# Peptides against a protein of PDB entry 4GMN: the designs that were tried, part 14

Target 1, 375 residues: chain A of PDB entry 4GMN
Amino acid sequence: RYANITLLALVTLASIGTDFQETLVKGNQGSRESPISAADEEWNGFDDADGDAMDVDQKSSSGEDQEEDYEEIDVKEDDEDDDDDSITSEMQADMERVVGADGTDDGDLEDLPTLRELIQTAVPQLIRLSNLPIDSDESLTIQSHALSALNNISWTISCLEFANGENANIHNAWYPTAKKIWRKTILPILEADSADLKLATQVTSLAWAVARVLHGETPTDGNPHRKFISLYHSSKQQAGGNSNSIEEPEDPFQGLGVKCIGVVGSLAHDPAPIEVNREVGVFLVTLLRQSNNVPPAEIVEALNQLFDIYGDEELACDKEVFWKDGFLKHLEEFLPKMRTLTKGIDKRTQPELRTRADEALLNLGRFVQYKKKHA

## One batch from the design tools (peptide; made by RFdiffusion4, then SolubleMPNN)

Design b1_p8_8_s3 (from b1_p8_8, 3 letters changed)
Fold by OpenDDE base, seed 4:
Structure b1_p8_8_s3 (fold): chain B 375 residues (1-375), chain A 8 residues (1-8)
Amino acid sequence: as target 1 above (375 residues)
Amino acid sequence: MRLPATRP
């Protein structure tokens, strides 16, 4: 009886998360002017307007070299479960203040209480349910539904524009919760190294949704980018060995490989550590070099991630990785291969894949031209 | 992008 109620609640939360996506995307599309005919605009990079220069006042205290012999104090990790379940009344009050100040249209305000309840009440329970010991088919079903609900909510929020301080109230409410999902749900499932490709696909989808908001501020504990790169490679080895048709998802962009690329790409954005950015950038460029054996959807995603990561010339990763590691040469050498790949996609059988490949080919040409002009 | 909405 309780299990059936829990499952019904999880299905309901997953549905609400999807329905909110449709409503919020329709709201934000009302403010986006018609897609400017991007045919005639010279691509000039990505202006990340969120350059709030944290004036890190590096107080250069020149303290002296004392070689003190650090005795190996066996720091008992007192797992102080800082159950900082202090969803601070301050974050709640700041959300209430931001909602009160700007005379934004009365419609978006009605949905905010429900989104707040999803973030503050539902998501913590979904995190708990995703971490249940898997000892039965029932616990596995609960975990799968909890991950599905978390995925739908996280994807919905990741569809909002947060550039230029848009939806800042939602961003601020989501950000700590997104980090909690990462640390308490995503990382433990990745560490368990399960051979379950369904579970791996669910957690990687959730990880991508979360990382699309957190970007380079995603927790770096345990080098998660390497885990997703490893998962990418492991998924390819399994597909090559067992003719057990894991039915490739009907949508080529729903594949585990695409999701892994989307996660690691998102993790490599500024302010990610330059070494994390380098490892991801080298992985993505290596996929382009090996493209003869890579699904077209993964090539499209790898290109999009490379554009997003290296589109801004002011970012440290442009100088320290893109130019230093000679990525432009690899992108330029890939142009004729991308043209061949894109032309090989049948518009009748794979219309979405063909459209996305035509876009990625256009953007690759523009990106290579841009980088050559700014060399 | 079609988001990976897990349809319930």
Scores: peptide ipSAE 0.025, ipTM 0.779, DockQ to the pose 0.210
Fold by OpenDDE base, seed 2:
Structure b1_p8_8_s3 (fold): chain B 375 residues (1-375), chain A 8 residues (1-8)
Amino acid sequence: as target 1 above (375 residues)
Amino acid sequence: MRLPATRP
């Protein structure tokens, strides 16, 4: 009886985390559906700092218009009014405040009562439940559901913009809690070195969500980046050997390999130690060099992580790692391989993977051009 | 923003 109530509460907290995530995605998509007009917007890095617009002299090179006829996929919004009565009016009001606020209020979470209770009341209990001794199938089930709830909450929060002081109140409330999740949940599970690939996938997903907010400020104790790189390699060895392959997730981006890349990429951002950045950067560039044996989704993730890590030339990692270790040459040599890889993805069977590969190919071209101008 | 689709 108590177990079933605890499991129901954990499932409900995991649902609340997902429903919040879906709503934040829909809200942010509605603001970003400015079609990326193929304006030759020069890729100027990922520095969102209002740094002085350097007058880059537009030398007009007339390249011939190949009108690729983009068939408008008329996504019929089937208005299935599935009244998903799951979202409370209080959660909806908190989501509307987060999406609609030009978040200059250094305020506390007083105006976000549901999010406050999730961070301050629920998450500490989920951390406790994720650390219970595993002595039964019931305790393992409780851990799995607690990790799922922590994952969904952490992913939801990682979808908020925190650049330029946006959502600073949420960031300030979450940041110490994210560090607690890392130290009390993620690290102990990674140190237990379990052969459970389900648990490894859950903890790696949670680690990625947490590291997307903490970046290089993620606790480096025990070199967790090496544990995730090791987990990446171990996952590939297991998939190649036993036909008890965990069914490759229907979504290629849900794979343990992608999640490992996302974690280590996020851990390598400034102000990460240069040696952590180097080890991760070398790992990511090595995946590109070995791309013939790497799933396309992992290549796409590795590229995005390389752009995000080395997009700013003012960072110490640009000079001390990117240029010093000759990463530009590897990216240039990879560009024709990326074109071949992207063209090899069937738009009909893997539309999302193809779209994200086309985007990563575009960004690779822009990034290589940018770095060549700044050499 | 790349959300891993944490489908429930």
Scores: peptide ipSAE 0.024, ipTM 0.770, DockQ to the pose 0.428
Fold by OpenDDE base, seed 1:
Structure b1_p8_8_s3 (fold): chain B 375 residues (1-375), chain A 8 residues (1-8)
Amino acid sequence: as target 1 above (375 residues)
Amino acid sequence: MRLPATRP
């Protein structure tokens, strides 16, 4: 009886975390006609101020193609108003405030009651539940649901813009809680060195969501970047051996390999220790060099992480790692391989993977030109 | 990017 109530509460908290994310995405889409794909941060570091317009004469070939009269099939849109009443009026009001908040207020979530309750009341319980001794299938189930709820909440918060002081109140409230999730939930599970790939995937997803906010300020105790690099390699070895392959997720970007890359990339951002940045940068560049044996989605993620880590020339990692370890040469040598890889993705069967690979190829060309101009 | 929201 108590276990079922706890499980129902955990499922409900996981749903609330997802529904809050979906509505933040919908609210941002209402203000910007372009879905912020994490690829729509086009690395715009190039002021193309040199307008040498090469006049490519588009010769207008007038083709007279015929008026085929396609009959209007009046598909009645049954407006199934699935009033997904899951979004409370309080959650919607909090989301409208988050999208509209001029980030001037000190870490007071007085105006964000639902988000305040999630961070201050729910998350500390979820951390406790994720740390219970595993002595039964019930305790394992409770841990899995607690990790799922923490994942959804952490991902939702990681979708908020914190650049330029935006959402500073939310950032300030979340930051100590995110560090607590890292130290109390993520690190103990990683240190337990469990062969459970499901648990490893859950904790790695949570770690990525947390690290997307904490970046290089993520606690470095126990060298967690090396644990995720080791997990990446271990996951590739297991997929080759036992026919109990966890079915590769239908979405290539949901794979454990992509999640490991996303975590270690986020951990390597400034102000990460230069040796942490170097070990991650070498790992990512090594994936590009070995690209013939690496899934395309992992290559796309590894490129994006390299752009984000090394996009700013004022950072110590640019001089001490990127230039010193000769990363530009490896990126330039990878350009023709990336073109071949991207062209090999079928737009019909894998449209998202193809789009993100085309974007990553464009950004790789741009990034290489930038680094050459600033050499 | 579809974040890995664990669908319930």
Scores: peptide ipSAE 0.025, ipTM 0.778, DockQ to the pose 0.209
Fold by OpenDDE base, seed 5:
Structure b1_p8_8_s3 (fold): chain B 375 residues (1-375), chain A 8 residues (1-8)
Amino acid sequence: as target 1 above (375 residues)
Amino acid sequence: MRLPATRP
């Protein structure tokens, strides 16, 4: 009886975390429907500086029509209006405030009551439940659901912009809690060295969500980046041996390999120790060098992480790792391989993977040109 | 970006 109530509460908290995320994604899509004008905006790195975009008048030169008549396959979207009225009016009001608030206010979540209760009341209980002694299938189930709820909440918060002091109240409330999740939930599970790939995938997803907010300020105790790199390699060895038992996730970006890359990438950001940054950077560049044996989704994620880590030239890791260890050469040598890899992805069967690979290829070209100018 | 949603 108590277990079923606990499980229902954990499923409900996991749902609430997802519903918040969907609301944030829908809100951010409405603001991002400004067409990415394929303007040759010179990619100048990831400077957080409010640089005035100068209008450059593109004069159109006419090149010739080849009408390839794509038959409009009228896919009747059966709008199954699953009116999942699961989003409470309070949750929606909190999300509308998060998207609209130039929040100059001190770390008080008074105006965000739902988010406050999630961070201050729910998350501490989820951390407690994730730390239960595993002595039964029931305790393992409770841990799994607690990790799922922590994952969804942490991912939702990691979708908020925190650059330039945006959402500073949420950041300030979340930051100590995120460090607590890391130290009390993530590290103990990683240290237990369990062969459970489901648990490893859950904790790695949670670790990525937490590390997307904490970046290089993520606690370095016990060198967690090495544990995730080890987990990456171990997961590849297991997949190669038992071709019959692990359904690859339907979404290539949900794979444990991608999640490991996302975690270690996030851990390597400034102000991470240069040794941590170097070990991660070498790992990511090594994936590119070995790309013939690496899933395309992991290559896409490894590229994005390399751009995010080394996109700012003012960071100590640019001089002490990127230039010193000769990463530019490896990126430049990878560019023709990335073109081949991207062209090998069928747009019809894997549209998202193809889109993200086309973007990563474009960004790789821009990044290589940027770094060559700043050499 | 679609997040690594653990689908419920």
Scores: peptide ipSAE 0.025, ipTM 0.781, DockQ to the pose 0.274

Design b1_p8_8_s4 (from b1_p8_8, 4 letters changed)
Fold by OpenDDE base, seed 5:
Structure b1_p8_8_s4 (fold): chain B 375 residues (1-375), chain A 8 residues (1-8)
Amino acid sequence: as target 1 above (375 residues)
Amino acid sequence: MRLPLSRP
């Protein structure tokens, strides 16, 4: 009885985390015609607006009209009006305030009561539940659901803009809680060195969501970047050895490899220790060099992380790592490989992967040009 | 892009 109530509460908290994220995305889409993908920060390299319109010669090939009589399959759109009444009026009002808040509100979370209760009341209990002694299948189930709820809440918060002091009230409330999730939930599970790939995937997803807000201020105790790099390599060894189909996630960006790259990339941002930045940067550049054996989604993520880490020339990591360790040469040598890789992705079967690979290829070209201009 | 959200 108590377990079922706890599980229902954890599922409900995980749902609330997704519904908040969906509401935030819908609210942001009303203001931006482009879907905010969490990696569709187009690296807006410098606006060198030199639009040399290459004249693509319209070679008119007159192909013959074969009238194939396609029978109109009357696909009844079953309007499953999934009236997903899951979004509470209070949650919607909180998300509307977050999306509409010009970043001048130094206000306490008093105006965001649902978000306040999630951060101050729910998350501390989820941290406690994720740290229960594992002695039964019931305790494993509780841990998994607690990690799922923490993941969804953390991802939702990581989709908020915090640049330039935007959402500073939410950032200030979340920051100590995010550090607590890291130290109390993520690190202990990573230190247990479990062979459970499901648990590893859940913890790595949560770690990425937390690290997307904390960046280089993420606690470096026990060198967590090395643990995620080790997990990346271990996951590849397991996939190659056991023909036991762990069904590759239908979405290539949901893979454990992508999540590991996202975590270590986020951990390497300023003000990360230069040695942490170097170890991560070398790992990412090594993936590009070994790209023939790396899934395309992991290459896309590794490129985006390299742009985010090394996009600013004023950062100490630009001089002390990027230039000093000769990363530009590796990026230049990778350009023709990236073109081949991107062209090899079928737009019909993998449209999202192809779009994100086309973007990452464009950004790689711009990034290489930028870095050459500033050499 | 879909975030790596856990489905409830």
Scores: peptide ipSAE 0.022, ipTM 0.760, DockQ to the pose 0.233
Fold by OpenDDE base, seed 1:
Structure b1_p8_8_s4 (fold): chain B 375 residues (1-375), chain A 8 residues (1-8)
Amino acid sequence: as target 1 above (375 residues)
Amino acid sequence: MRLPLSRP
């Protein structure tokens, strides 16, 4: 009886975490600012103002008129307003305030009651439940659901803009909680050296969501970047050996390999220790060099992480790692391979992977050109 | 990008 109530509460908290994200995405679509997924920001390089207009005057020809009369198939959109009554009016009102709040305040969530209760009341209980001794299938189930709820909440918060002081109140409230999730949930599970790939995938997803907010300020205790690099390599060895293939997720970006890359990339951002940045940067560049044996989605993620880590030339990692370790040469040598890889992705069967690979190829070209101008 | 949300 108590177990079933706890499981229902955990499923409900996991749902609330998804519903918040869906509401945030819907709210951002109403504001004509393109939903810049942090992965869909085309890295344009620096605006060099002096782009002399090469006047390519391609003039050509007049193709004719054929008026094919497409019959208006009046597809009645049955507006099944599936009013997914899951989104409470309070949750919607909190998300509308988050999208509109230029609030420079000290981590006060007085105006965000639902988000406040998630961070201050729910998350501490979820951390406790995720850190219970595993002595039964029931305790394992509780841990899995607690990790699911923590994942969804952490991902939702990681979709908020925190650049330029945006959402500073939420950032300030979340930041100490994110560090608690890291220290009390993520690190203990990583140190337990479990062969459970499901648990490893859950904790790595949560770690990525947390690290997308904490970046290089993520606690370095126990060298977690090396644990995720080790997990990446271990996951590749297991996929080759046992006929209990964990069904590769239908979405190639949901794979454990992509999640490991996303975590270690996020951990390598400034102000990460230069040696942590170097170990991660070398790992990512090594994936590009070994690209013939690496899934395309992992290559896309590794490129995006390299752009984010080394996009700013004012950072110590640019001089001490990017230039010193000769990363530009490896990126330039990878350009023709990336063109071949991207062209090899079928737009019909894998449209998202193809789009993300076309973007990553474009950004790689721009990034290499930028770094060559600033050499 | 679809975030790795745990669907209930």
Scores: peptide ipSAE 0.022, ipTM 0.761, DockQ to the pose 0.218
Fold by OpenDDE base, seed 2:
Structure b1_p8_8_s4 (fold): chain B 375 residues (1-375), chain A 8 residues (1-8)
Amino acid sequence: as target 1 above (375 residues)
Amino acid sequence: MRLPLSRP
């Protein structure tokens, strides 16, 4: 009886975390669907820092407009009015405030009561439940649901913009809690070295969500980047040997390999130790060099992480790792392989993977050009 | 990006 109530509460908290995420993603997509006008916006890095617009003289070279007829896929909005009665009026009001608020720097969540209760009341209990001794199938089920709820909440928060002091109140409330999740939930599970690939996938997903907010400020105790790199390699060895297919997730971006890349990439951002950055950067560049044996989704994620890590030339990792270890040459040599890889993805069977590969190919071209100008 | 949601 108590177990079933606890499980129902954990499922409900996981649902709330998902519903929040879907709404925040829809809200932020509405603001980012300014069409990426094919303006030849010079790649100036990935840092949204309002760095002084260098007046680069527009030499207009008229290249011929090949109108590729994009067939408008008339996505019939099947208005299935699924009355998703799951979102409370308080949750909706908190979401509307998060999308519309010029972030007041006061680290108080007074105006966000639902989010406050999630961070301050629910998350500490979820951390406790994720650390229960595993002595029964019931305790394992409770841990899995607690990790699911922590994952969904952490992912939702990681979809908020925190650049330029945006959502500073949420960031300031979440940051110490994110560090607690890392130290009390993620690290102990990673140190237990469980052969449970489901648990490894759950903890790696949670680790990515947490590391997307903490970046290089993620606790480096016990070199967690090496644990995730080891987990990446171990997952590949298991997939090759036992046809106990963990059904490759229908979404290629939900794979354990992608999640490992996302975690280690996020851990390598400034102000990460240069040694951590180097080990991660070498891992990511090695995936590109070995791309013939790497799933396309992992290549896309590895590229995005390389762009985010090395997009700013003012960072110590640019000089001490990117240039010093000759990463530009590897990226240039990878461009023709990326074009072949992207063209090999069927738009009909894998539309999302193709779109994200086309984007990563475009960004790779821009990034290589940028780094060549700044050489 | 489809985030790695643990769908209930």
Scores: peptide ipSAE 0.023, ipTM 0.767, DockQ to the pose 0.227
Fold by OpenDDE base, seed 3:
Structure b1_p8_8_s4 (fold): chain B 375 residues (1-375), chain A 8 residues (1-8)
Amino acid sequence: as target 1 above (375 residues)
Amino acid sequence: MRLPLSRP
């Protein structure tokens, strides 16, 4: 009885976290044509206003109009009005306040009661449940559901803008809780050195969500970046050996390799220790050099992380790592390989992977040009 | 971008 109620409550908290995220994404897609992926901000470089537009004289070669009659496949949008009646009017009101919050108010969560109860009441219980001794299949199930709920809540919060003091009240409430999740849930599971790749995938997903908010302020105790790099390599060795391949997730961006890259990239941001930044930067650049054996989605994620880490020339990591370790040369040498990789992705079978690879290729070109101008 | 959300 109590176990089933606890499991139902954990599933409900995981659902609430997902539904809250979906509506934040839907609400913001109406106001920004760009999905709120911090990775979907096309790296435009710094707008130095004096860029002479090189007139690329596109000589119009008059190729003959073969009118290929594109049959409009009238994809009936079956408006499955899945009236996801799961979103309470209180959750919706909290979401509308978060999306509309122009306020630099370092205030509390008084105006966000649902989010307050999630952070202050639910998350501490989820941390406790994720850190119980595993002595039964029931305790393992409780841990998995507690990790799922923590993951969904943490991902939802990581989709909020915190730049320029936006959502500062939420950031200030979440920040100490995110550090508790890291120290009390993530680190103990990583230290247990479990061969359970399902558990490793869950904890790595949660670690990425937490690290997307904490960045270089993520606790460096026990060198967690090295644990995730080791997990990356271990996951590749297991996939190559046993025909009991954990079915590669249908979505290439849901893979454990991508998640490991996302975690270590986020951990390497300022104000991370320069040695942590260097070890991660060398890992990411090494993936690009070895790209023939790396899934395209992991290359896309590794590029995005490199742009985010080294995009700002005022940061100590630009001088002490990027320039000092000669990363520009490796990025420039990777451009023709990235172009070949991107062209090899079929737009019909993998449209999302192709779009994100085209964007990452564009950004790589811009980033290399920018860094050459600022050399 | 699909976030690595756990399905309920």
Scores: peptide ipSAE 0.022, ipTM 0.760, DockQ to the pose 0.225

